# Designs tried in a protein design run: peptides against a protein of PDB entry 4IGA. Part 30

Target 1, 116 residues: chain A of PDB entry 4IGA
Amino acid sequence: KRVLIVDDAAFMRMMLKDIITKAGYEVAGEATNGREAVEKYKELKPDIVTMDITMPEMNGIDAIKEIMKIDPNAKIIVCSAMGQQAMVIEAIKAGAKDFIVKPFQPSRVVEALNKV

## One batch from the design tools (peptide; made by RFdiffusion4, then SolubleMPNN)

Design b1_p13_6_s3 (from b1_p13_6, 5 letters changed)
Fold by OpenDDE base, seed 2:
Structure b1_p13_6_s3 (fold): chain B 116 residues (1-116), chain A 13 residues (1-13)
Amino acid sequence: as target 1 above (116 residues)
Amino acid sequence: MLLSEEEIKKILE
C-alpha cells in the first residue's frame, strides 16, 4: 500500500517515511500543508494518509474534510501533538480512522497502518 | 490534557 505523508515539519516527515518504509509500505509522496495534501491526494491517489493537524495554509481537520469529499473511502491516520479530547473527536468526526498522539512509538504507527 | 492510547481507542469504537 502507498502512503501520503502530511506534516509541515521536515523532521517529522522524515521520521514517518522511515517508519512507513521499514514497515513494508511505499511512500507515495509528501505534503507540507493541508492545501498541498488535498492536491497530492488527487494526484497520487494514495491508499493511506498520515495527517498532521497544525499546519499553515490549511489545517489537518480541513484537509481531512476536503479529502473525504474527494474520496469518501479515504483512510486517514492523524498524527498530532494535539491529543486533547475535543481535537480527537473533531478529527474522527471529519473522517479520521485513527489518531496518534505525538510523541509516539514507531510500533503505534505500524499498528495504525495495518488496521485502516 | 492529552488522551492515552486506550482512551483514543475507546473513542474510535
Scores: peptide ipSAE 0.571, ipTM 0.931, DockQ to the pose 0.949
Fold by OpenDDE base, seed 3:
Structure b1_p13_6_s3 (fold): chain B 116 residues (1-116), chain A 13 residues (1-13)
Amino acid sequence: as target 1 above (116 residues)
Amino acid sequence: MLLSEEEIKKILE
């Protein structure tokens, strides 16, 4: 399966890329904000998306909503430091299939990839 | 306050 990685932090994208590839998944591409994520989703048609929340241009919640309009079957895993109850609930309501709080163990990401 | 993995799993159910 192919994964689109969305995060404004280069280091985080690098970390996720390493985890995803070592787990046997292919990286379809990367996006640095929510607007770019929506564009890349249309272009690349990935199987899975890892989605940050706090990003410039467009935040992750809005990106989830836009992607779900395009593809109601989208598989989106949130990866964010914003692990407050209200944010988790909002992300799930928007369409996210999982929510991983930063900092995380690599195994947590792998489990999420395998389950969605 | 951040949620634990277990708390998030419960929300996902």
Scores: peptide ipSAE 0.571, ipTM 0.931, DockQ to the pose 0.888
Fold by OpenDDE base, seed 1:
Structure b1_p13_6_s3 (fold): chain B 116 residues (1-116), chain A 13 residues (1-13)
Amino acid sequence: as target 1 above (116 residues)
Amino acid sequence: MLLSEEEIKKILE
């Protein structure tokens, strides 16, 4: 399966890429904000998306909503430092399949990838 | 306050 990694932090994208690759998945591409995420989703048609929330240009919640309009069956895993209850609820309502709080253990990411 | 993984799982269920 191919994964699109969305995060404004280069270090975080690198970390996720390592985890995803070692878990046997392919990295379809990367995006640094919500607008790029939507564009890349259309272009690459990935099987799974890892989505940050706090990003410039367009935040992760809005990106989830836009991607779900394009593909109601999109598999989106949120990965964010903002694990407040309200934010988690908003992400799930938008269409996210899972929510991982930063900092995280690599095994948690792998678990999410395998379940969606 | 950030939610624990257990709390998140409860929301997802």
Scores: peptide ipSAE 0.164, ipTM 0.752, DockQ to the pose 0.884
Fold by OpenDDE base, seed 4:
Structure b1_p13_6_s3 (fold): chain B 116 residues (1-116), chain A 13 residues (1-13)
Amino acid sequence: as target 1 above (116 residues)
Amino acid sequence: MLLSEEEIKKILE
């Protein structure tokens, strides 16, 4: 399966890329904000998306909403330092399939990838 | 209020 990694932090993208590839998944591409995420989703048609929330241009919640309009069956895993209740609820309502809180264990990411 | 992974999982289920 191919994964689109969305995070405005280069370090986080690198970390996720390492975890994803070691788990046997392919990295379809990367995006640094919600706008890019939507564009890349259209372009790459990934199987899974890891989605940060707090990003410039367009936040992760709005990106989820837009992606779900494109593909109602999109598999989006939210990965954010903002594990606050309100944000989790918003992500789920928008269509997220899972939510990972930063900092995370690599195994947690793998579990999410395998489950969605 | 921040949620634990377990709490989030419960919400998602």
Scores: peptide ipSAE 0.147, ipTM 0.726, DockQ to the pose 0.942

Design b1_p13_6_s4 (from b1_p13_6, 5 letters changed)
Fold by OpenDDE base, seed 1:
Structure b1_p13_6_s4 (fold): chain B 116 residues (1-116), chain A 13 residues (1-13)
Amino acid sequence: as target 1 above (116 residues)
Amino acid sequence: MLLSEEEIEEILK
């Protein structure tokens, strides 16, 4: 399966890429904001998306909503430091399948990838 | 306050 990694932090994208690759998944591509995420989703048609929330240009919640309009069956895993109840609820309402709070253990990401 | 994995799991159900 192919994964699109969305995060404005280069370090975080690198970390996720390592986890995803070691778990046997392919990295379809990367995006640094919500606008790029939507564009890359259309272009690459990945099987799974890892989605940050706090990004410039377009935040992760809005990106989830836009991707779900394109593909109601999109598999989106949120990965964010904003693990407050209200944010988790908003992400799930938008269409996210899972929510991983930063900082995280690699095994948590792998579990999410395997379940969605 | 940040939610635990257990709390998130309950929300996902």
Scores: peptide ipSAE 0.479, ipTM 0.911, DockQ to the pose 0.921
Fold by OpenDDE base, seed 4:
Structure b1_p13_6_s4 (fold): chain B 116 residues (1-116), chain A 13 residues (1-13)
Amino acid sequence: as target 1 above (116 residues)
Amino acid sequence: MLLSEEEIEEILK
């Protein structure tokens, strides 16, 4: 399966890329904000998306909503430091399949990838 | 306050 990694932090994208590839998944591409995420989703048609929340241009919640309009079957895993109840609920309502709080263990990401 | 993985799992259900 191919994964689109969305995070405004280069370090985080690198970390996720390492985890994803070691788990046997392919990285379809990367996006640095929600607008790019939507564009890349259309372009790459990934199987899974890892989605940050706090990003410039377009936040992760709005990106989830837009991607879900494009593909109601999109598999989006949120990965964010904003693990407050309100944010988790908002992400799930938008269409996210999982929510991983930063900082995280690599195994948590792998479990999410395997489950969605 | 951040939610635990367990709490998040409960919300996801």
Scores: peptide ipSAE 0.415, ipTM 0.894, DockQ to the pose 0.921
Fold by OpenDDE base, seed 2:
Structure b1_p13_6_s4 (fold): chain B 116 residues (1-116), chain A 13 residues (1-13)
Amino acid sequence: as target 1 above (116 residues)
Amino acid sequence: MLLSEEEIEEILK
């Protein structure tokens, strides 16, 4: 399966790329904000998306909503430091299949990839 | 306050 990695932090994208590839998944591409995420989703048609929440241009919640309009069957895993109850609920309502709070263990990401 | 994995799991159900 192919994964689109969305995070404004280069370090975080690098970390996720390492985890994803070591787990046997392919990285379809990367996006640095929510607008780019929507564009890349259309272009790449990934099987899974890892989605940050706090990003410039467009936040992760709005990106989830837009991607779900494009593909109601999108598999989106949120990966964010914003692990408050209200944010988790909002992300799930938007269409997220899982929510991983930063900082995380690599095994948690792999588990999420395998479940969605 | 940040949610635990268990708390998130319950929300996902």
Scores: peptide ipSAE 0.531, ipTM 0.924, DockQ to the pose 0.952
Fold by OpenDDE base, seed 3:
Structure b1_p13_6_s4 (fold): chain B 116 residues (1-116), chain A 13 residues (1-13)
Amino acid sequence: as target 1 above (116 residues)
Amino acid sequence: MLLSEEEIEEILK
């Protein structure tokens, strides 16, 4: 399966890329904000998306909503430091399938990839 | 306050 990685932090994208590839998944591409994420989703048609929340241009919640309009079957895993109850609920209501709080262990990401 | 993995799992159910 192919994964689109969305995060404004270069270090985080690198970390996720390492985890995803070592787990046997392919990286379809990367996006640095929510607007780019929506564009890349249309272009690449990935199987899974890892989605940050706090990003410039467009935040992750809005990106989830836009992607779900395009593809109601989208598989989106949130990866964010914003692990407050209200944010988790909002992300799930928007269409996310899982929510991983930063900092995380690599195994948590792998488990999420395997379950969605 | 951040949620634990267990709390998130409960929300996902």
Scores: peptide ipSAE 0.514, ipTM 0.919, DockQ to the pose 0.892

Design b1_p13_7_s1 (from b1_p13_7, 7 letters changed)
Fold by OpenDDE base, seed 3:
Structure b1_p13_7_s1 (fold): chain B 116 residues (1-116), chain A 13 residues (1-13)
Amino acid sequence: as target 1 above (116 residues)
Amino acid sequence: DIEEIIKEALEQA
């Protein structure tokens, strides 16, 4: 399966890329904000998306909503430092399939990828 | 079920 990685932090994208690749998944591409994520989703049609929340231009919640309008069957895993209950609920209601809080263990990401 | 997913997500968050 192909994964689109969305995060404004280059270091985090690099870390996720390593985890995803070592787990046997293919990286479809990367996005640095929510607007770019929506565009890349249309272009690449990935099987899975890892989505940051706090990003410039467009945040991850809005990106989830826009992607779900395009593809109601989208498989989105949130990966964010904002692990507050209200944020988790908001992300899931928007359409996310899972929510991973930063900092995380690589195994947590792999489990999420295998589950969706 | 959204409520079940929320419950699991909150436990893992």
Scores: peptide ipSAE 0.250, ipTM 0.827, DockQ to the pose 0.458
Fold by OpenDDE base, seed 4:
Structure b1_p13_7_s1 (fold): chain B 116 residues (1-116), chain A 13 residues (1-13)
Amino acid sequence: as target 1 above (116 residues)
Amino acid sequence: DIEEIIKEALEQA
């Protein structure tokens, strides 16, 4: 399966890429904000998306909503430092399948990838 | 399961 990695932090994208590839998944591409995420989703049609929340241009919640308009079957895993209950609920309501709080264990990401 | 997701997220936070 191919994964689109969305995060404004280059370090985080690198970390997720390592975890994803080690777990046997392919990286479809990367996006640095919500607008790019939507564009890349349309372009690459990945199987899974890892989605940051706090990003410039367009935040992750709005990106989830836009992607869900494009593909109601999109498999989006949120990965964010904003782990408050309200944010988790908002992300799930928007269409996310899982929510991983930063900092995370690599195994948590792998489990999420395998379950969505 | 939303409850599990919320529980896991809050425990980690």
Scores: peptide ipSAE 0.302, ipTM 0.858, DockQ to the pose 0.964
Fold by OpenDDE base, seed 2:
Structure b1_p13_7_s1 (fold): chain B 116 residues (1-116), chain A 13 residues (1-13)
Amino acid sequence: as target 1 above (116 residues)
Amino acid sequence: DIEEIIKEALEQA
């Protein structure tokens, strides 16, 4: 399966890329903000998206909503430092399939990838 | 399902 990695932090994208690749998934591409994420989703039609929340241009919640308009069957895993209950609920309400709080263990990401 | 996701997220951090 192909994964689109969305995070404004280069280090985080690198980390996720390593985890995703080692788990046997293909990296479809990367996006650095929510607007780019939506554009890349249209272009690449990935099987899975890892989505940050706090990003410039467009935040992750809005990006989730826009992607869900494009593909109601999109499989989006949120990866965010914003682990507050309200944010988790908001992300799930927007259409996310899972929510991983930063910092995370690689196994947690792999489990999410395998289950969505 | 959603309840489990929320619990997992909140327990994590």
Scores: peptide ipSAE 0.304, ipTM 0.859, DockQ to the pose 0.923
Fold by OpenDDE base, seed 5:
Structure b1_p13_7_s1 (fold): chain B 116 residues (1-116), chain A 13 residues (1-13)
Amino acid sequence: as target 1 above (116 residues)
Amino acid sequence: DIEEIIKEALEQA
């Protein structure tokens, strides 16, 4: 399966890329904000998206909503430092399938990838 | 399951 990685932090994208590839998944591409995420989703049609929340231009919640308009069957895993209950609920309400709080263990990401 | 997702997220936070 092909994964689109969305995070404004280059280090985080690199970390996720390493985890994703070592787990046997392919990286479809990367996006650095929510607007890019929506555009890349249209272009690449990935199987899975890892989505940051706090990003410039467009935040992850809005990106999830826009992607869900494009593809109601989108498989989006949120990965964010904002692990407050309200934010988790908001992300799930928007359409996310899972929510991983930063900092995370690689196994948590792999489990999420395997379940969506 | 939403409840489990929330639980896991809050435990990690």
Scores: peptide ipSAE 0.300, ipTM 0.856, DockQ to the pose 0.966

Design b1_p13_7_s2 (from b1_p13_7, 8 letters changed)
Fold by OpenDDE base, seed 5:
Structure b1_p13_7_s2 (fold): chain B 116 residues (1-116), chain A 13 residues (1-13)
Amino acid sequence: as target 1 above (116 residues)
Amino acid sequence: DVEEIIKRALEEA
């Protein structure tokens, strides 16, 4: 399966790329903000998306909503430092399939990838 | 399950 990695932090994208590839998945592409995420989703039509929340241009919640308009069956896993209950609920309400709080262990990401 | 996702997220926070 192909994964689109969305995070404004280069380090985080690199970390996720390593985890994703080691787990046997292919990286479809990367996005650095919500607007790019939506554009890349349209272009690449990935199987899974890892989505950050706090990003410039467009935040992850809005990106999830826009992607869900494009593909109601989109499989989006949120990866965010904002693990407050309200934010988790908002992400799930927007359409996310899982919510991983930063910092996380690689196994947690792999579990999410395998489950969605 | 939404409830489980929320629960786990809170545990990991």
Scores: peptide ipSAE 0.563, ipTM 0.928, DockQ to the pose 0.968
Fold by OpenDDE base, seed 4:
Formats: structure tokens, C-alpha cells, sequence
Structure b1_p13_7_s2 (fold): chain B 116 residues (1-116), chain A 13 residues (1-13)
């Protein structure tokens, strides 16, 4: 399966790429904000998306909503430092299938990838 | 507890 990685932090994208690749998944591409995420989703048609929340241009919640308009069956895993209950609920309501709070263990990401 | 928060969110949405 192919994964689109969305995070404005280069280090985080690198970390996720390593985890995803070692878990046997393919990295479809990367996006640095919500607008790019939507564009890349259309272009790459990934099987899974890892989505940050706090990003410039367009935040992760709005990106989730836009991707869900494109593909109601999109598999989006949020990875965010904003682990507050309200944010988790907002992400899930928007269409996310899982929510991983930063900092996280690699195994948590792998579990999420395998379950969505 | 973040795990519990996530669990409840998944159940409610």
C-alpha cells in the first residue's frame, strides 16, 4: 500500500518515511501543508494518508474534509502534537480513521497503518 | 489519558 505523508516539519516527514518504509509500505509522496495534501491526494491517489494538524496555508482538519469530498473512502491517520480531546474528536468527525499523538512510538504508527 | 480519549472519540463519531 502507498502512503502520502503530510507534515510541515521536514524532520517529522523523514521520521514517518522511515517508519512507513520499514513497515513494508511505499511512500507515495509528501505534502507540507493541507493545500498540498489535497493536491497530492488527487494526483497520487494514495491508499493511506498520515496527516498533521497544525500547518500553514490549510490545517489538517480542513485537509481531511477536502480529501473526504474527493474520496469518501479515504484512509487518513492523524499524527499531531495536539492530542486534546476536542481536537481528536474534530479529526475523527472530519473523517480521520485514527489519531496518533506526538511524540509516538514507531509501533503505534505501524499498528494504525495495518488497521485502517 | 490519550488512549481513552481516542477510544471514546472513535465510538462517538
Amino acid sequence: as target 1 above (116 residues)
Amino acid sequence: DVEEIIKRALEEA
Scores: peptide ipSAE 0.423, ipTM 0.887, DockQ to the pose 0.234
Fold by OpenDDE base, seed 1:
Parts: structure tokens; sequence; C-alpha cells
Structure b1_p13_7_s2 (fold): chain B 116 residues (1-116), chain A 13 residues (1-13)
């Protein structure tokens, strides 16, 4: 399966890329903000999206909503900071299939990838 | 399901 990684932090994208590839998944591409995420989703049609919900410049929830308009069957895993309960809940209501709390362990990421 | 995920979110996030 192919994964689109969305996070404004280069380091976080790198970490996720390493985890995803070591787990046997393919990285379809990367996006650094919500608008780019939507564009990349249209272009790449990934199987799974990891979506940073705490991006300061652009609302990750808005990206989820737009992707769900494009593909109601999209498999989006939200990546949130600790203390972001309200945003996680809103993301799930918007159509996200699961969530991971930062800082996360690689095994937790793999579990989420395998279950969506 | 959604309800279970939200429950977990309340526990972990």
Amino acid sequence: as target 1 above (116 residues)
Amino acid sequence: DVEEIIKRALEEA
C-alpha cells in the first residue's frame, strides 16, 4: 500500500517515512500543508494518508474534509499532539479513520497503518 | 467504529 505523508515539519515527515518504509509500505509522496495534501491526493491517489492535525498555517481538518469530498473512502490517519482531544474528535467526525498521538512509537504507527 | 475511536481519543489524546 502507498502512503501520503502530510506534515509541515520536515523532521516528522522523515520519521514517518522511515517507519512506513521499514514496515513494508511505499511512500507515495509528501505534503507540507493542507492544500498541498489535497493536490497530492488527487495526483497520487494514495491508499493511506497520515495527516498532521496541528499544522499552524493550515487546518488539517480542512484538508480531511476536502479529501473526503474527492474520495469518501479515503483512509486518513490523524497525527495529533497530546492535549488535542477536541481536534482529534473533529477529525474523526470529518472522516478520519484513526489517530496517533505524538510523540508516537513506531509500533503504534504500524498498527494504525495495518488496521485502516 | 467511530464511537470506539472517539472513546480511545478521550483516553489517549
Scores: peptide ipSAE 0.617, ipTM 0.932, DockQ to the pose 0.512
Fold by OpenDDE base, seed 3:
Parts: structure tokens; C-alpha cells; sequence
Structure b1_p13_7_s2 (fold): chain B 116 residues (1-116), chain A 13 residues (1-13)
């Protein structure tokens, strides 16, 4: 399966790329904000998306909503430092399938990838 | 399950 990695932090994208690749998944591409995420989703049609929340231009919640309009069957895993209950509920309501709080262990990401 | 996702997220925060 192919994964689109969305995060404004280069080091986080690099870390996720390593985890995803070592777990046997393919990296479809990367996006640095929510607007790029929507465009890359249209272009690449990935099987799974890892989505940051706090990003410039367009945040992850809005990106989830836009992607769900394009593909109601999209599989989106949130990876965010904002682990507050209200934010988790908002992400799930928008259409996310899981919510991983930063900092995380690689096994948590692999578990989420295998479950969605 | 949504409640399980919320519970786990809060534990990991």
C-alpha cells in the first residue's frame, strides 16, 4: 500500500518515511501543508494518509474535510502534538480513522497503518 | 471505535 505523508516539519516527514518504509509500505509522496495535501491526494490517489494538524496555509482538519469530499473512503491517520480530547473528537468527526499523539513510538504508527 | 481512539489518544498525550 502507498502512503502520503503530510507534515510541515521536514524532520517529522523524514522520520515517518523511515517508519513507513521499514514496515513494508511504499511512500507515495509528501506534502508540507493542507493545501498541498489535497492536491497530492488528487494527483497520487494514495491508499493511506498520515496527517499533521498544525500547519500553515491550511490546517489538517480542513485538509481531512476536503479529502473526504474527494474520496469518502479515504484512510487518514492523524499524527499530531495536539492530543486534547476536543481535537481528537474534531479529527474523527472530520473523517480520520485514528489519532496518534506526538511524540510517538514507531510501533504505534505501524499498528495504525495495519489497522486502517 | 471512537471512544477507544479518544481514550488511547488521551493516554498517549
Amino acid sequence: as target 1 above (116 residues)
Amino acid sequence: DVEEIIKRALEEA
Scores: peptide ipSAE 0.539, ipTM 0.924, DockQ to the pose 0.974

Design b1_p13_7_s3 (from b1_p13_7, 7 letters changed)
Fold by OpenDDE base, seed 5:
Structure b1_p13_7_s3 (fold): chain B 116 residues (1-116), chain A 13 residues (1-13)
Amino acid sequence: as target 1 above (116 residues)
Amino acid sequence: EVEEIIERALKEA
């Protein structure tokens, strides 16, 4: 399966790329903000998306909503430091399939990838 | 499902 990695932090994208590839998944591409995420989803049509919330240009919640318009069956896993109940609920309402709080262990990401 | 996700997220926060 192919994964689109969305995070404004280069370090985080690199970390996720390592986890994803070691778990046997392919990285379809990367995006650094929500607008880019939507564009990349249209272009690449990945199987799974890892989505940050706090990003410039467009936040992750809005990106989820836009991607769900493109593909109602999109598999989006949120990875965010914003682990408050209200934010988790908002992400799930937008269409996310899981919510991983930063900092996380690699096994948590792999579990989410395998579950969606 | 949603509640489990929320519960786990809050636990990991």
Scores: peptide ipSAE 0.583, ipTM 0.925, DockQ to the pose 0.980
Fold by OpenDDE base, seed 3:
Structure b1_p13_7_s3 (fold): chain B 116 residues (1-116), chain A 13 residues (1-13)
Amino acid sequence: as target 1 above (116 residues)
Amino acid sequence: EVEEIIERALKEA
């Protein structure tokens, strides 16, 4: 399966790329904000998306909503430092399938990838 | 399922 990695932090994208590839998945591409994520989703048609929340230009919640309009069957895993109950609920309501709180262990990401 | 995701996320925070 192919994964689109969305995060404004270069180091986080590198970390996720390493985890995803070592787990046997293919990286379809990367996005640095929500607007880019929506465009890359249309272009690449990935099987799974890892989505940051706090990003410039467009945040992850809005990106989830836009992607779900394009593809109601989108498989989106949130990866965010904002692990408050309200934010988790908001992400799930928007259409996310899982919510991983930063900092995380690689096994947590792999588990989420295998489950969605 | 949703509650499970919320509970786990809160534990990991």
Scores: peptide ipSAE 0.498, ipTM 0.908, DockQ to the pose 0.983
Fold by OpenDDE base, seed 1:
Structure b1_p13_7_s3 (fold): chain B 116 residues (1-116), chain A 13 residues (1-13)
Amino acid sequence: as target 1 above (116 residues)
Amino acid sequence: EVEEIIERALKEA
C-alpha cells in the first residue's frame, strides 16, 4: 500500500518515511501543509494518509475535510502532539480513521497502518 | 468504532 506523509517538519517526515518503508509500505509522496496534502491526494490517490494536525501554518482538520470530499473512503491516520485532544476528536469526527500521538513508537505507527 | 476511537483519544491525547 502507498502512503502520503503530511507534516510541516522535515525531521518528522523523514522519521515516518523510515518506519513506513521498513514496514513494507511504499511512500507515495510528501506534503508540508494542508493545501499540499489535498493537492497530492488528488494527484497520487494514496491508500493511506498520515496527517499532522498540529501544523501551525495551515489547519490539518481542514485538509481532512477536503480529502474526505474528494474520497469519502480515504484512510487518514492523524498525528498529534500530546495535549491536542480536542483537535484529535475533531479530526475523528471529520472522518479520520485512527490517530497516533507524538512522540510515537515505530510499532504503534505500523499497528495503525495495518489496521486502517 | 468511532466511539471506541474517541474513548482512546480521551485517554491518550
Scores: peptide ipSAE 0.658, ipTM 0.940, DockQ to the pose 0.502
Fold by OpenDDE base, seed 4:
Structure b1_p13_7_s3 (fold): chain B 116 residues (1-116), chain A 13 residues (1-13)
Amino acid sequence: as target 1 above (116 residues)
Amino acid sequence: EVEEIIERALKEA
């Protein structure tokens, strides 16, 4: 399966890319903000999206909503910081399938990828 | 399923 990684932090994208690749998934591409995430989803049509919820400008929730308009069956895993309960809940209500809290544990990321 | 995820979010996030 192919994964689109969305995070404004290059280090986070790098970390996720490593975890995802080692788990046997393919990285479809990367996005650095919500608008790019929507654009890349249209272009790449990935199987799974990891979505940073704490992105500035266009946040992950809005990106989720737009992606769900494109593909109601999109499989989006939200990536959140500690203390972001409200935003995670909003993301789930918007259509996200699961969430992972930073800092990531590789096994937890893989579990989420396998379950969606 | 959504309820379970939200419950977990309240505990972990």
Scores: peptide ipSAE 0.661, ipTM 0.941, DockQ to the pose 0.519

Design b1_p13_7_s4 (from b1_p13_7, 7 letters changed)
Fold by OpenDDE base, seed 3:
Formats: sequence, structure tokens, C-alpha cells
Structure b1_p13_7_s4 (fold): chain B 116 residues (1-116), chain A 13 residues (1-13)
Amino acid sequence: as target 1 above (116 residues)
Amino acid sequence: EVEEIIKRALEEA
């Protein structure tokens, strides 16, 4: 399966790329903000998306909503430092399938990838 | 399922 990695932090994208590839998945591409994520989703048609929340231009919640309009069957895993109950609920309501809180262990990401 | 996701997220926070 192919994964689109969305995060404004270069180091986080590198970390996720390493985890995803070592787990046997293919990286379809990367996005640095929500607007880019929506465009890359249309272009690449990935099987799974890892989505940051706090990003410039467009945040992850809005990106999830826009992607779900394009593809109601989108598989989006949130990866965020904002692990408050209200934010988790908001992400799930928007259409996310899982919510991983930063900092995380690689096994947690792999588990989410295998489950969605 | 949603409650489980919320529960786990809060535990990991």
C-alpha cells in the first residue's frame, strides 16, 4: 500500500518515511501543509494518509474534511502533539480512522497502518 | 471503536 505523509516538520516526515518503508509500505509522496495535502491526494491517490494537525496555510482538520469530500473512503491516520480529548473527537468527526499522539513509538504507527 | 481511539489517545498523551 502507498502512504501520503503530511507534516510541516521535515524531521517528522523523515521519521515517518523511515518507519513506513521499514514496515513494507511505499511512500507515495509528502505534503508540508493541508492545502498541499489535498492537492497531493488528488494527484497521487494514496491508499493511506498520515496527517499532522498543526500546520500553516491549512490545518489537518480542514485537510481531512476536504479529502473526505473527494474520497469518502479515505484512510487517514492522525499523528499530532495535540492529544487533547476535544481534538481527538474533532479529528474522528472529520473522518480520521485513528489518532496517534506525539511523541510515539514506531510500533504504534505500524499498528495503525496495518489496521486501517 | 471511537471510544477506544479516544481512550488510547488520552493514555498516550
Scores: peptide ipSAE 0.541, ipTM 0.918, DockQ to the pose 0.982
Fold by OpenDDE base, seed 5:
Structure b1_p13_7_s4 (fold): chain B 116 residues (1-116), chain A 13 residues (1-13)
Amino acid sequence: as target 1 above (116 residues)
Amino acid sequence: EVEEIIKRALEEA
């Protein structure tokens, strides 16, 4: 399966890429903000998306909503430091399939990838 | 499903 990695932090994208690749998944591409995420989803049609919330240009919640318009069956896993209940609920309402709080262990990401 | 996701997220926060 192919994964689109969305995070404004280069370090985080690199970390996720390592985890995803070692878990046997392919990295379809990367995006650094929500607008780019939507564009990349249209272009690449990945199987799974890892989505940050706090990003410039467009936040992750809005990106989820836009991607769900493109593909109602999109598999989006949120990875965010914003682990407050209200934010988790908002992400799930937008269409996310899981919510991983930063900092996380690699096994948590792999578990989410395998579950969606 | 949703409640379990929320529960786990809060535990990990």
Scores: peptide ipSAE 0.565, ipTM 0.922, DockQ to the pose 0.981
Fold by OpenDDE base, seed 1:
Structure b1_p13_7_s4 (fold): chain B 116 residues (1-116), chain A 13 residues (1-13)
Amino acid sequence: as target 1 above (116 residues)
Amino acid sequence: EVEEIIKRALEEA
C-alpha cells in the first residue's frame, strides 16, 4: 500500500518515511501543509494518509475535510501532539480513521497502518 | 467504531 505523509516538519516526515518503508509500505509522496496534502491526494491517490493536525500555519482538519470530499473512503491517520484531544476528536468526526500521538513508537505507527 | 476511537483519544491524547 502507498502512503502520503503530511507534516510541516521535515524531521517528522523523515521519521515516518523510515518507519513506513521498513514496515513494507511504499511512500507515495510528501506534503508540507494542508493545501499540498489535498493536491497530492488528487494527484497520487494514495491508499493511506498520515496527517499532522498540529501544523501551526495551516489547519490539518480542513485538509481532512477536503480529502473526504474527494474520496469519502480515504484512510487518514491523524498525527497529533500530546494534549490535543479536541483536535483529534474533531479530526475523527471529520472522517479520520485512527490517530497516533507524538512522540510515537514505530510499532504504534505500523499498527495503525495495518488496521485502517 | 467511532465511539471506541473517541474513547481512546480521550485516554491517550
Scores: peptide ipSAE 0.617, ipTM 0.931, DockQ to the pose 0.512
Fold by OpenDDE base, seed 4:
Structure b1_p13_7_s4 (fold): chain B 116 residues (1-116), chain A 13 residues (1-13)
Amino acid sequence: as target 1 above (116 residues)
Amino acid sequence: EVEEIIKRALEEA
């Protein structure tokens, strides 16, 4: 399966890329903000998306909503430092399938990838 | 804490 990685932090994208690749998944591409995420989803049609929340241009919640308009069956896993209940609920209501709080262990990401 | 929060969110959505 192919994964689109969305995070404004280059280090985080690198970390996720390593985890995803070692888990046997292919990295479809990367996006650095929500607007780019939507564009890349249309272009690459990935099987899974890892989505940051706090990003410039367009935040992760809005990106989730836009992607869900494109593909109601989109598989989006949120990865965010904003692990507050309200944020988790908003992400899930927007259409996310899982929510991973930063900092996380690689195994948590792998489990999420395998379950969506 | 986080797991419980996620569970509740999943139930509500």
Scores: peptide ipSAE 0.382, ipTM 0.872, DockQ to the pose 0.232

